# Peptides against a protein of PDB entry 3QIS: the designs that were tried, part 105

Target 1, 334 residues: chain A of PDB entry 3QIS
Amino acid sequence: PSLELSRREFVFENVKFRQLQKEKFQISNNGQVPCHFSFIPKLNDSQYCKPWLRAEPFEGYLEPNETVDISLDVYVSKDSVTILNSGEDKIEDILVLHLDRGKDYFLTISGNYLPSCFGTSLEALCRMKRPIREVPVTKLIDLEEDSFLEKEKSLLQMVPLDEGASERPLQVPKEIWLLVDHLFKYACHQEDLFQTPGMQEELQQIIDCLDTSIPETIPGSNHSVAEALLIFLEALPEPVICYELYQRCLDSAYDPRICRQVISQLPRCHRNVFRYLMAFLRELLKFSEYNSVNANMIATLFTSLLLRPPPNLMARQTPSDRQRAIQFLLGFLL

## One batch from the design tools (peptide; made by RFdiffusion4, then SolubleMPNN)

Design b2_p14_7_s3 (from b2_p14_7, 8 letters changed)
Fold by OpenDDE base, seed 5:
Structure b2_p14_7_s3 (fold): chain B 334 residues (1-334), chain A 14 residues (1-14)
Amino acid sequence: as target 1 above (334 residues)
Amino acid sequence: MSDFEKLLESMDPR
């Protein structure tokens, strides 16, 4: 068996969070026998590609002189955004197109990623006074390392930070402040807020706006701005309630005094963001006659975003654990 | 100003 490939080198320029890019190529059976093709893992890999890449079709059968189009799809989800923002991973891969009883054909994938405030830690964003696209990549690495060390110091209740050498961090990320400021000013009377989906084009404009500027107003509908806040919270590498406090939140869910004590043990930026979001959501609930928002809907929606089970427990989350997590948030909304 | 509006203004990053 033998294949001819129309292209073997692919470049994906300016890859962004949630923006799909596609490149296509053709494979042709230039042999005299039918052949089966498949993309296969490299020797040390579990998958045929990195999690931000997909081939479609990834396998198939070709008769003699048959041709098929293959799409290479690049899409950065919440599962890949953090490692690309830090530069731990890059837009580089090698695909192995295997021909049954034939040869291996290598495809080279390359490109560049543009960092996003989506998928960046709350600690790093509190230190980032400028839009992420204005921050040098070397400084992003330093901000993540410094943020990790401060989180650990905050958890250990250790020595007062020598406040002298670094600029004072923001109380909350500017991106969260901008989203909530817009929603408070313009969306309190919006019917079906957090229930109606945003537009995908408007969501991309909001992400690009927050990554590149500090606007006076966020572009798009109130529904798109509301969904952008949900996407931001979902994309956080560490949820607003840190994984280490997850079980204690469930255990305290029916004691409002213990719930407040658990929240007081969060790192400063996480605690500030939690209290700020709860204050905003309580304000939004005053307009329930206009926006159709109620405490049970908000608690159910935000519980999955703010109080995520640790990755090792995700598959074991019971309906009882979900109900306790909802009850924990209800104690801050009522 | 509501108590939330005062909180919002006190945290303006601009």
Scores: peptide ipSAE 0.518, ipTM 0.955, DockQ to the pose 0.910
Fold by OpenDDE base, seed 1:
Structure b2_p14_7_s3 (fold): chain B 334 residues (1-334), chain A 14 residues (1-14)
Amino acid sequence: as target 1 above (334 residues)
Amino acid sequence: MSDFEKLLESMDPR
């Protein structure tokens, strides 16, 4: 069996978080026999491609002189954004198109990723006074390493941040401040806030705006700005309530005193963001007659974002654990 | 100015 490929090199320029890019190529059976093709894993890989890449179709049959179009789809989800922001991963891959009883065909995937404040740690973002696209990639790596070390130090030592660090971190990321400032100013009276989805185009504009600027106003509808806040919280590599405190939040869910004590043990940036969000959401609840937002809806929605189970416990989350997690947040909304 | 509005202003990154 033999295949002809219309292209073998693919370049995905300016790949961004949540922006789908597609490249297409054709494969043709230039042989005299039917053939089966499939994308196969490389040696030591479990998957035929990186998580941000997909081939469609990834397998199939071709009759003699048959041609099929294959789409290579690049999409950076919340699951890939963090490792791409840090430069741990890159828009580079090699696909192996295997022909049954034939040869392998190698496809080269390359490109560049544009960093996002989405999927960046709260610690790193608190150190970024400028938009992430103005920050050199080398400095992003340093900020993540420093952020990890400070998180660990803050968990181990109630040591005051040494006043001698030349630049004080922000109390909260500017991006989350901008989102909440916008929602507070313009969305408190928005009917069905957090219940109506945003527009995908507006979400992309909001992401690009936050990645590239410090705007006076965020573009898009209040629904898109609200959803952008949810996406931001969902994309955090470490949730606002750190994984280390997850079980303690559940255990304290019905004791408001212990709940507040647990939150006091969060890293400074996480604690500030949590308190800031809870203060905002309590303010938003005062406008429930206008925005149709209630404490149970908000607690249910934000619990999955703010109080995520650690990866090792995700598969074991019971309905009781979910209810305790909701109850934990309710104690800060009421 | 609400207590939240005061908090918001006190945290302005701009």
Scores: peptide ipSAE 0.518, ipTM 0.955, DockQ to the pose 0.917
Fold by OpenDDE base, seed 2:
Structure b2_p14_7_s3 (fold): chain B 334 residues (1-334), chain A 14 residues (1-14)
Amino acid sequence: as target 1 above (334 residues)
Amino acid sequence: MSDFEKLLESMDPR
């Protein structure tokens, strides 16, 4: 069997978080026999492509002189965003298009990723006083490495953050502040806030806005701004309540005093973000007559975002654990 | 200003 490929090199320029890009090419059976094609893993890979890439179709049959269009889809989800933001991974891959009893055809994927504040650590974002797109990529790497080290030192209570006035971290990420400022100013009276989904186009505009600027006003509907906050919290490499404290939060869920002690043990940035969000959500609950928001809804929604089970426990989360996690947050909303 | 509004302003990154 033999194939002709219309293209073998693909460039994905300006790849962004949650923005789907598609490149298409044709494969044609220029042989005399039917062929089966498939994308196959390289020798050391479990998958035929990186998590942010997909081929569709990834396999199929071609009769002689048949042609099929293949879509190469690039989509950076929450699962790939952190690694791309740090530059640990890049928009580069090699796909192996295999023909049964035939040759391998290599496809080169290249491009550039534009960093996002989504999927960046709270520690790094607290050090990042400018929009992430204004920060040199080299400095982003340094900020993530330093942020990891400072988190570990903070957890170990070893070194007080050296309060050098020029390098003092923000109390909370500016991106969280901007989202909450907008919601507080414009969304407290919004009917069905956090219950109505945002628009995908508006979500992309909000992400781009936060990545590139410090706006006076966030674009889009209140629903889109509210959903952008949820997406931001979900995309954090480590949840607002650090994984190390997850079990202690569950164990303390019915003791408000112990709950507050557990939160006091969070790294400074995580603790500040938690307290800030709880203060905002308590303020939002005062407008429940207008926005239809109640404490149980908010606790249920934000529990999965703020108090995520560690990856090793995710498959073992019980309904009781979920209820304890909700109860833990309720103690800060009431 | 609510207590939250004061908190919000005290944390303005701008």
Scores: peptide ipSAE 0.511, ipTM 0.955, DockQ to the pose 0.850
Fold by OpenDDE base, seed 4:
Structure b2_p14_7_s3 (fold): chain B 334 residues (1-334), chain A 14 residues (1-14)
Amino acid sequence: as target 1 above (334 residues)
Amino acid sequence: MSDFEKLLESMDPR
């Protein structure tokens, strides 16, 4: 069997978080026999492509003189955003299009990624007084390495790190502040807040706005701004409640004193964000007559975002663990 | 100003 490929080199320029890009090419069976094609893993890879890439279709049959369109889809989800922000991974891959009893065809994927405040650590964002797109990539790497070291120091030393002559970190990321400021000012009376989904186009505009500017007002509907806050919290590499405290939160869920003690053990930025969000959500609950928001709904929604199980436990989360996690947050909303 | 409004203002990054 043999194939002709209309293209073998693909460039994805300005790849952004949650923005789907598509490139298409054709494969044609120029042989005289039916062929099966598939994208196959390289020798040491478990998958035929990186997590941010997919081929559609990834396999199929071609009759003689048949042609199929293949879509190469680039989509940076929460699962790939952090490693792309750090530059640990890049928009580069090689796909192997295999023919059964035939040849391998290599496709080159290249491009560039534009860093996002989404998927960046709270520690790094607290050091970023400017939009992330204004920060040199070299400095982003340094800020992430420093953020890891400060997280470790903050977990080990309950002593406030001596606020040496370096610019004091923000109490909370400016992006969280901007989202919450907007929601507080404009969305407290919004019917079905956090219950109505945002618009995908508006979400992209909000992400781009937060990545590139410090706006006076966030663009889009209150629903899109509310969903952007949820997406931001979901995309955090380390959740607002650090993975190390997850089990302690569950164990303390019915003891409000222990719950507060557990939160006091969070790194400064995580603790500030948690307290800030809980204060905002308690304020939002005062407007429940207008916004249809109640404590159980909010606790259920935000529990999955703020109090995530560690990756190794994610598949083992019981209904009891979920209920304990919800109860933990309820103790801060009531 | 509510206690939250005061918190919000005290944390303004601008």
Scores: peptide ipSAE 0.517, ipTM 0.955, DockQ to the pose 0.922

Design b2_p14_7_s4 (from b2_p14_7, 7 letters changed)
Fold by OpenDDE base, seed 5:
Structure b2_p14_7_s4 (fold): chain B 334 residues (1-334), chain A 14 residues (1-14)
Amino acid sequence: as target 1 above (334 residues)
Amino acid sequence: MSDFEKLLESMNPR
């Protein structure tokens, strides 16, 4: 068996969070026998590609002189955004197109990623007074390392940070402040807020706006701005309630005094964001006659975003654990 | 100003 490939080198320029890019190529059976093709893992890999890449079709059968189009799809989800923002991973891969009883054909994937405030830690964003696209990649690495060390120091209740050498961090990320300021000013009377989906084009404009500027007003509908806040919270590498406090939140869910004590143990930026969001959501609930928002809907929606189970427990989350997590948030909304 | 509006202004990143 033998294949001819129309292209073997692919470049994906300016890859962004949630923006799909596609490149296509053709494979042709230039042999005299039918052949089966498949993309296969490299020797040390569990998958045929990185999590931000997909081939479609990834396998198939070709008769003699048959041709098929293959799409290479690049899409950065919440699962890949953090490692690309830090530069731990890059837009580089090698695909192995295997021909049954034939040869291996290598495809080279390359490109560049543009960092996003989505998928960046709350700690790093509190130190980032400028839009992320204005920050040098070397400085992003330093900000993540410094943020990890401050989180650990905050958890250990250790020595007062020598406030002298670094600029004071923001109380909350500017991106969260901008989203909530917009929603408070313009969306309190919006019917079906957090229930109606935003427009995908408007969501991309909001993400690009927050990554590149500090706008006076966020572009798009109130529904798109509301969904952008949900996407931001979902994309956080560490949820607003840190994974280490997850079980204690469930155990305290029916004691409002213990719930407040658990929240007081969060790192400063996480604690500030939690209190700020709860204050905003309580304000939004005063307009329930206009916006159709109620405490049970908000608690159910935000619980999955703010109080995520640790990755090792995700598959074991019971309906009882979900109900306790909802009850924990209800104690801050009522 | 509501109590939330005061909180919002106190956290302004600008």
Scores: peptide ipSAE 0.530, ipTM 0.957, DockQ to the pose 0.924
Fold by OpenDDE base, seed 4:
Structure b2_p14_7_s4 (fold): chain B 334 residues (1-334), chain A 14 residues (1-14)
Amino acid sequence: as target 1 above (334 residues)
Amino acid sequence: MSDFEKLLESMNPR
């Protein structure tokens, strides 16, 4: 069997978080026999492509003189955003299009990624007084390395790190502050807040706005701004409640005093964000007559975002663990 | 100003 490929080199320029890009090409069976094609893993790879890439279809049959369109889809989800922000991974891959009893065809994927405040650590964002797109990539790497070291120091030393002559970190990321300030000012009376989904185009505009500017007002509907806050919290590499405290939160869920002690053990930025969000959500609950928001709904929604199981435990989360996690947050909303 | 408005302003990044 043999194939003709209309294209073998693909460039994805300005790849952004949650923005789908598509490139298409054709494969044609120029042989005289039916062929099966598939994208196959390289030697030592588990997958035929990186997590941010997919081929559709990834396999199929071609009759003689048949042509199929293949879509190469680039989509940076929460699962790939952090490693792309850090530059640990890049928009580069090689796909192997295999023919059964035939040849391998290599496709080159290249491009560039534009860093996002989404998927960046709270520690790094607290050091970023400017939009992330204004920060040199070299400095982003340094800020992430420093953020890891400060997280470790903050977990080990309950002593406030001596606020040496370096610019004091923000109490909370400016992005969270901007989202919450907007929601507080404009969305407290919004019917079905956090229950109605945002618009995808508006979400992209909000992400781009937060990545590139410090706006006076966030663009889009209150629903889109509310969903952007949820997406931001979901995309955090380390959740607002650090993975190390997850089990302690569950164990303390019915003791409000121990719950507060557990939160006091969070790194400064995580603790500030948690307290800030809980204060905002308690304020939002005062407007329940207008916004249809109640404590159980909010606790259920935000529990999955703020109090995530560690990756090694995610598949083992019981209904009891979920209920304990919800109860933990309820103790801060009531 | 509510206690939340005071908190919000105390955390203003501007």
Scores: peptide ipSAE 0.535, ipTM 0.958, DockQ to the pose 0.929
Fold by OpenDDE base, seed 1:
Structure b2_p14_7_s4 (fold): chain B 334 residues (1-334), chain A 14 residues (1-14)
Amino acid sequence: as target 1 above (334 residues)
Amino acid sequence: MSDFEKLLESMNPR
């Protein structure tokens, strides 16, 4: 069996978080026999491609002189954004198109990723006084390493941040401040806030705006700005309530005193963001007659974002654990 | 100015 490929090199320029890019190529059976093709894993890989890449179709049959179009789809989800922001991963891959009883065909995937404040740690973002696209990639790596070390130090030592660090971190990321400031100013009276989805185009504009600027106003509808806040919280590599405190939140869910004590043990940036969000959501609940927002809806929605089970416990989350997690947040909304 | 507005201003990154 033999295939002809219309292209073998693919370049995905300016790949962004949540922006789908597609490249297409054709494969043709230039042989005299039917053939089966499939994308196969490389040596030591479990998947035929990186998580941000997909081939469609990834397998199929071709009759003699048959041609099929294959789409290579690049999409950076919340699951890939963090490793791409840090430069741990890159828009580079090699696909192996295997022909049954034939040869392998190698496809080269390359490109560049544009960093996002989405999927960046709260610690790193608190050190970024400028938009992430103005920050050199080398400095992003340093900021993540420093952020990890400070998180660990803050968990181990109630040591006051040494006043001698030349630049004080922000109390909260500018991006989350901007989102909440916008929602507070313009969305408190928005009917069905957090219940109506945003527009995908507006979400992309909001992401691009936060990645590239410090806007006076965020573009898009209040629904899109609200959803952008949810996406931001969902994309955090470490949730606002750190994984280390997850079980303690569940255990304290019905004791408001212990709940507040648990939150006090969060890293400074996480604690500030949590308190800031809870203060905002309590303010938003005062406008429930206008925005149709209630404490149970908000607690249910934000629990999955703010109080995620650690990866090792995700598969074991019981309905009781979910209810305790909701109850934990309710104690800060009421 | 609400208590939230005061908090918001106190955290202003600008």
Scores: peptide ipSAE 0.536, ipTM 0.958, DockQ to the pose 0.925
Fold by OpenDDE base, seed 2:
Structure b2_p14_7_s4 (fold): chain B 334 residues (1-334), chain A 14 residues (1-14)
Amino acid sequence: as target 1 above (334 residues)
Amino acid sequence: MSDFEKLLESMNPR
């Protein structure tokens, strides 16, 4: 069997978080026999492509002189965003298009990723006083490494954050501040806030706005701004309540005093974000007559975002654990 | 200003 490929090199320029890009090419059976094609893993890979890439179709049959269009889809989800933001991974891959009893055809994927504040650590964002797109990529790497080290030192209570006035971290990420400032100013009376989904186009505009600027006003509907806050919290490499404290939060869920002690042990940035969000959500609950928001809805929604089980425990989360996690947050909303 | 407005302003990144 033999194939002709219309293209073998693909460039994905300006790849962004949650923005789908597609490149298409044709494969044609220029042989005399039917062929089966498939994308196959390289020798050391479990998958035929990186998590942010997909081929569609990834396999199929071609009769002689048949042609099929293949879509190469690039989509950076929450699962790939952190690694791309740090530059640990890049928009580069090699796909192996295999023919049964035939040759391998290599496809080169290249491009550039534009960093996002989504999927960046709270620690790094607190050090980032400018929009992430204004920060040199080299400095983003340094900020993530330093942020990891400072988190570990903070958890170990080893070194007080050296309060050098020029390098003092923000109390909360500017991106969270901007989202909450907007929601507080414009969304407290919004009917069905956090219950109505945002628009995908508006979400992309909000993400781009936060990555590139410090706006006075966030674009889009209140629903899109509210959903952008949820997406931001979900995309955090580590949840607002650090994984190390997850079990202690569950164990303390019915003791408000112990709950507050557990939160006091969070790294400074995580603790500030938690307290800030809880203060905002308590303020939002005062407008429940207008926005139809109640404490149980908010606790249920934000529990999965703020108090995520560690990856090793995700498969073991019980309904009781979920209820304890909700109860833990309720103690800060009431 | 509510207590939340005061908190918001105290954390202003601008």
Scores: peptide ipSAE 0.527, ipTM 0.957, DockQ to the pose 0.914

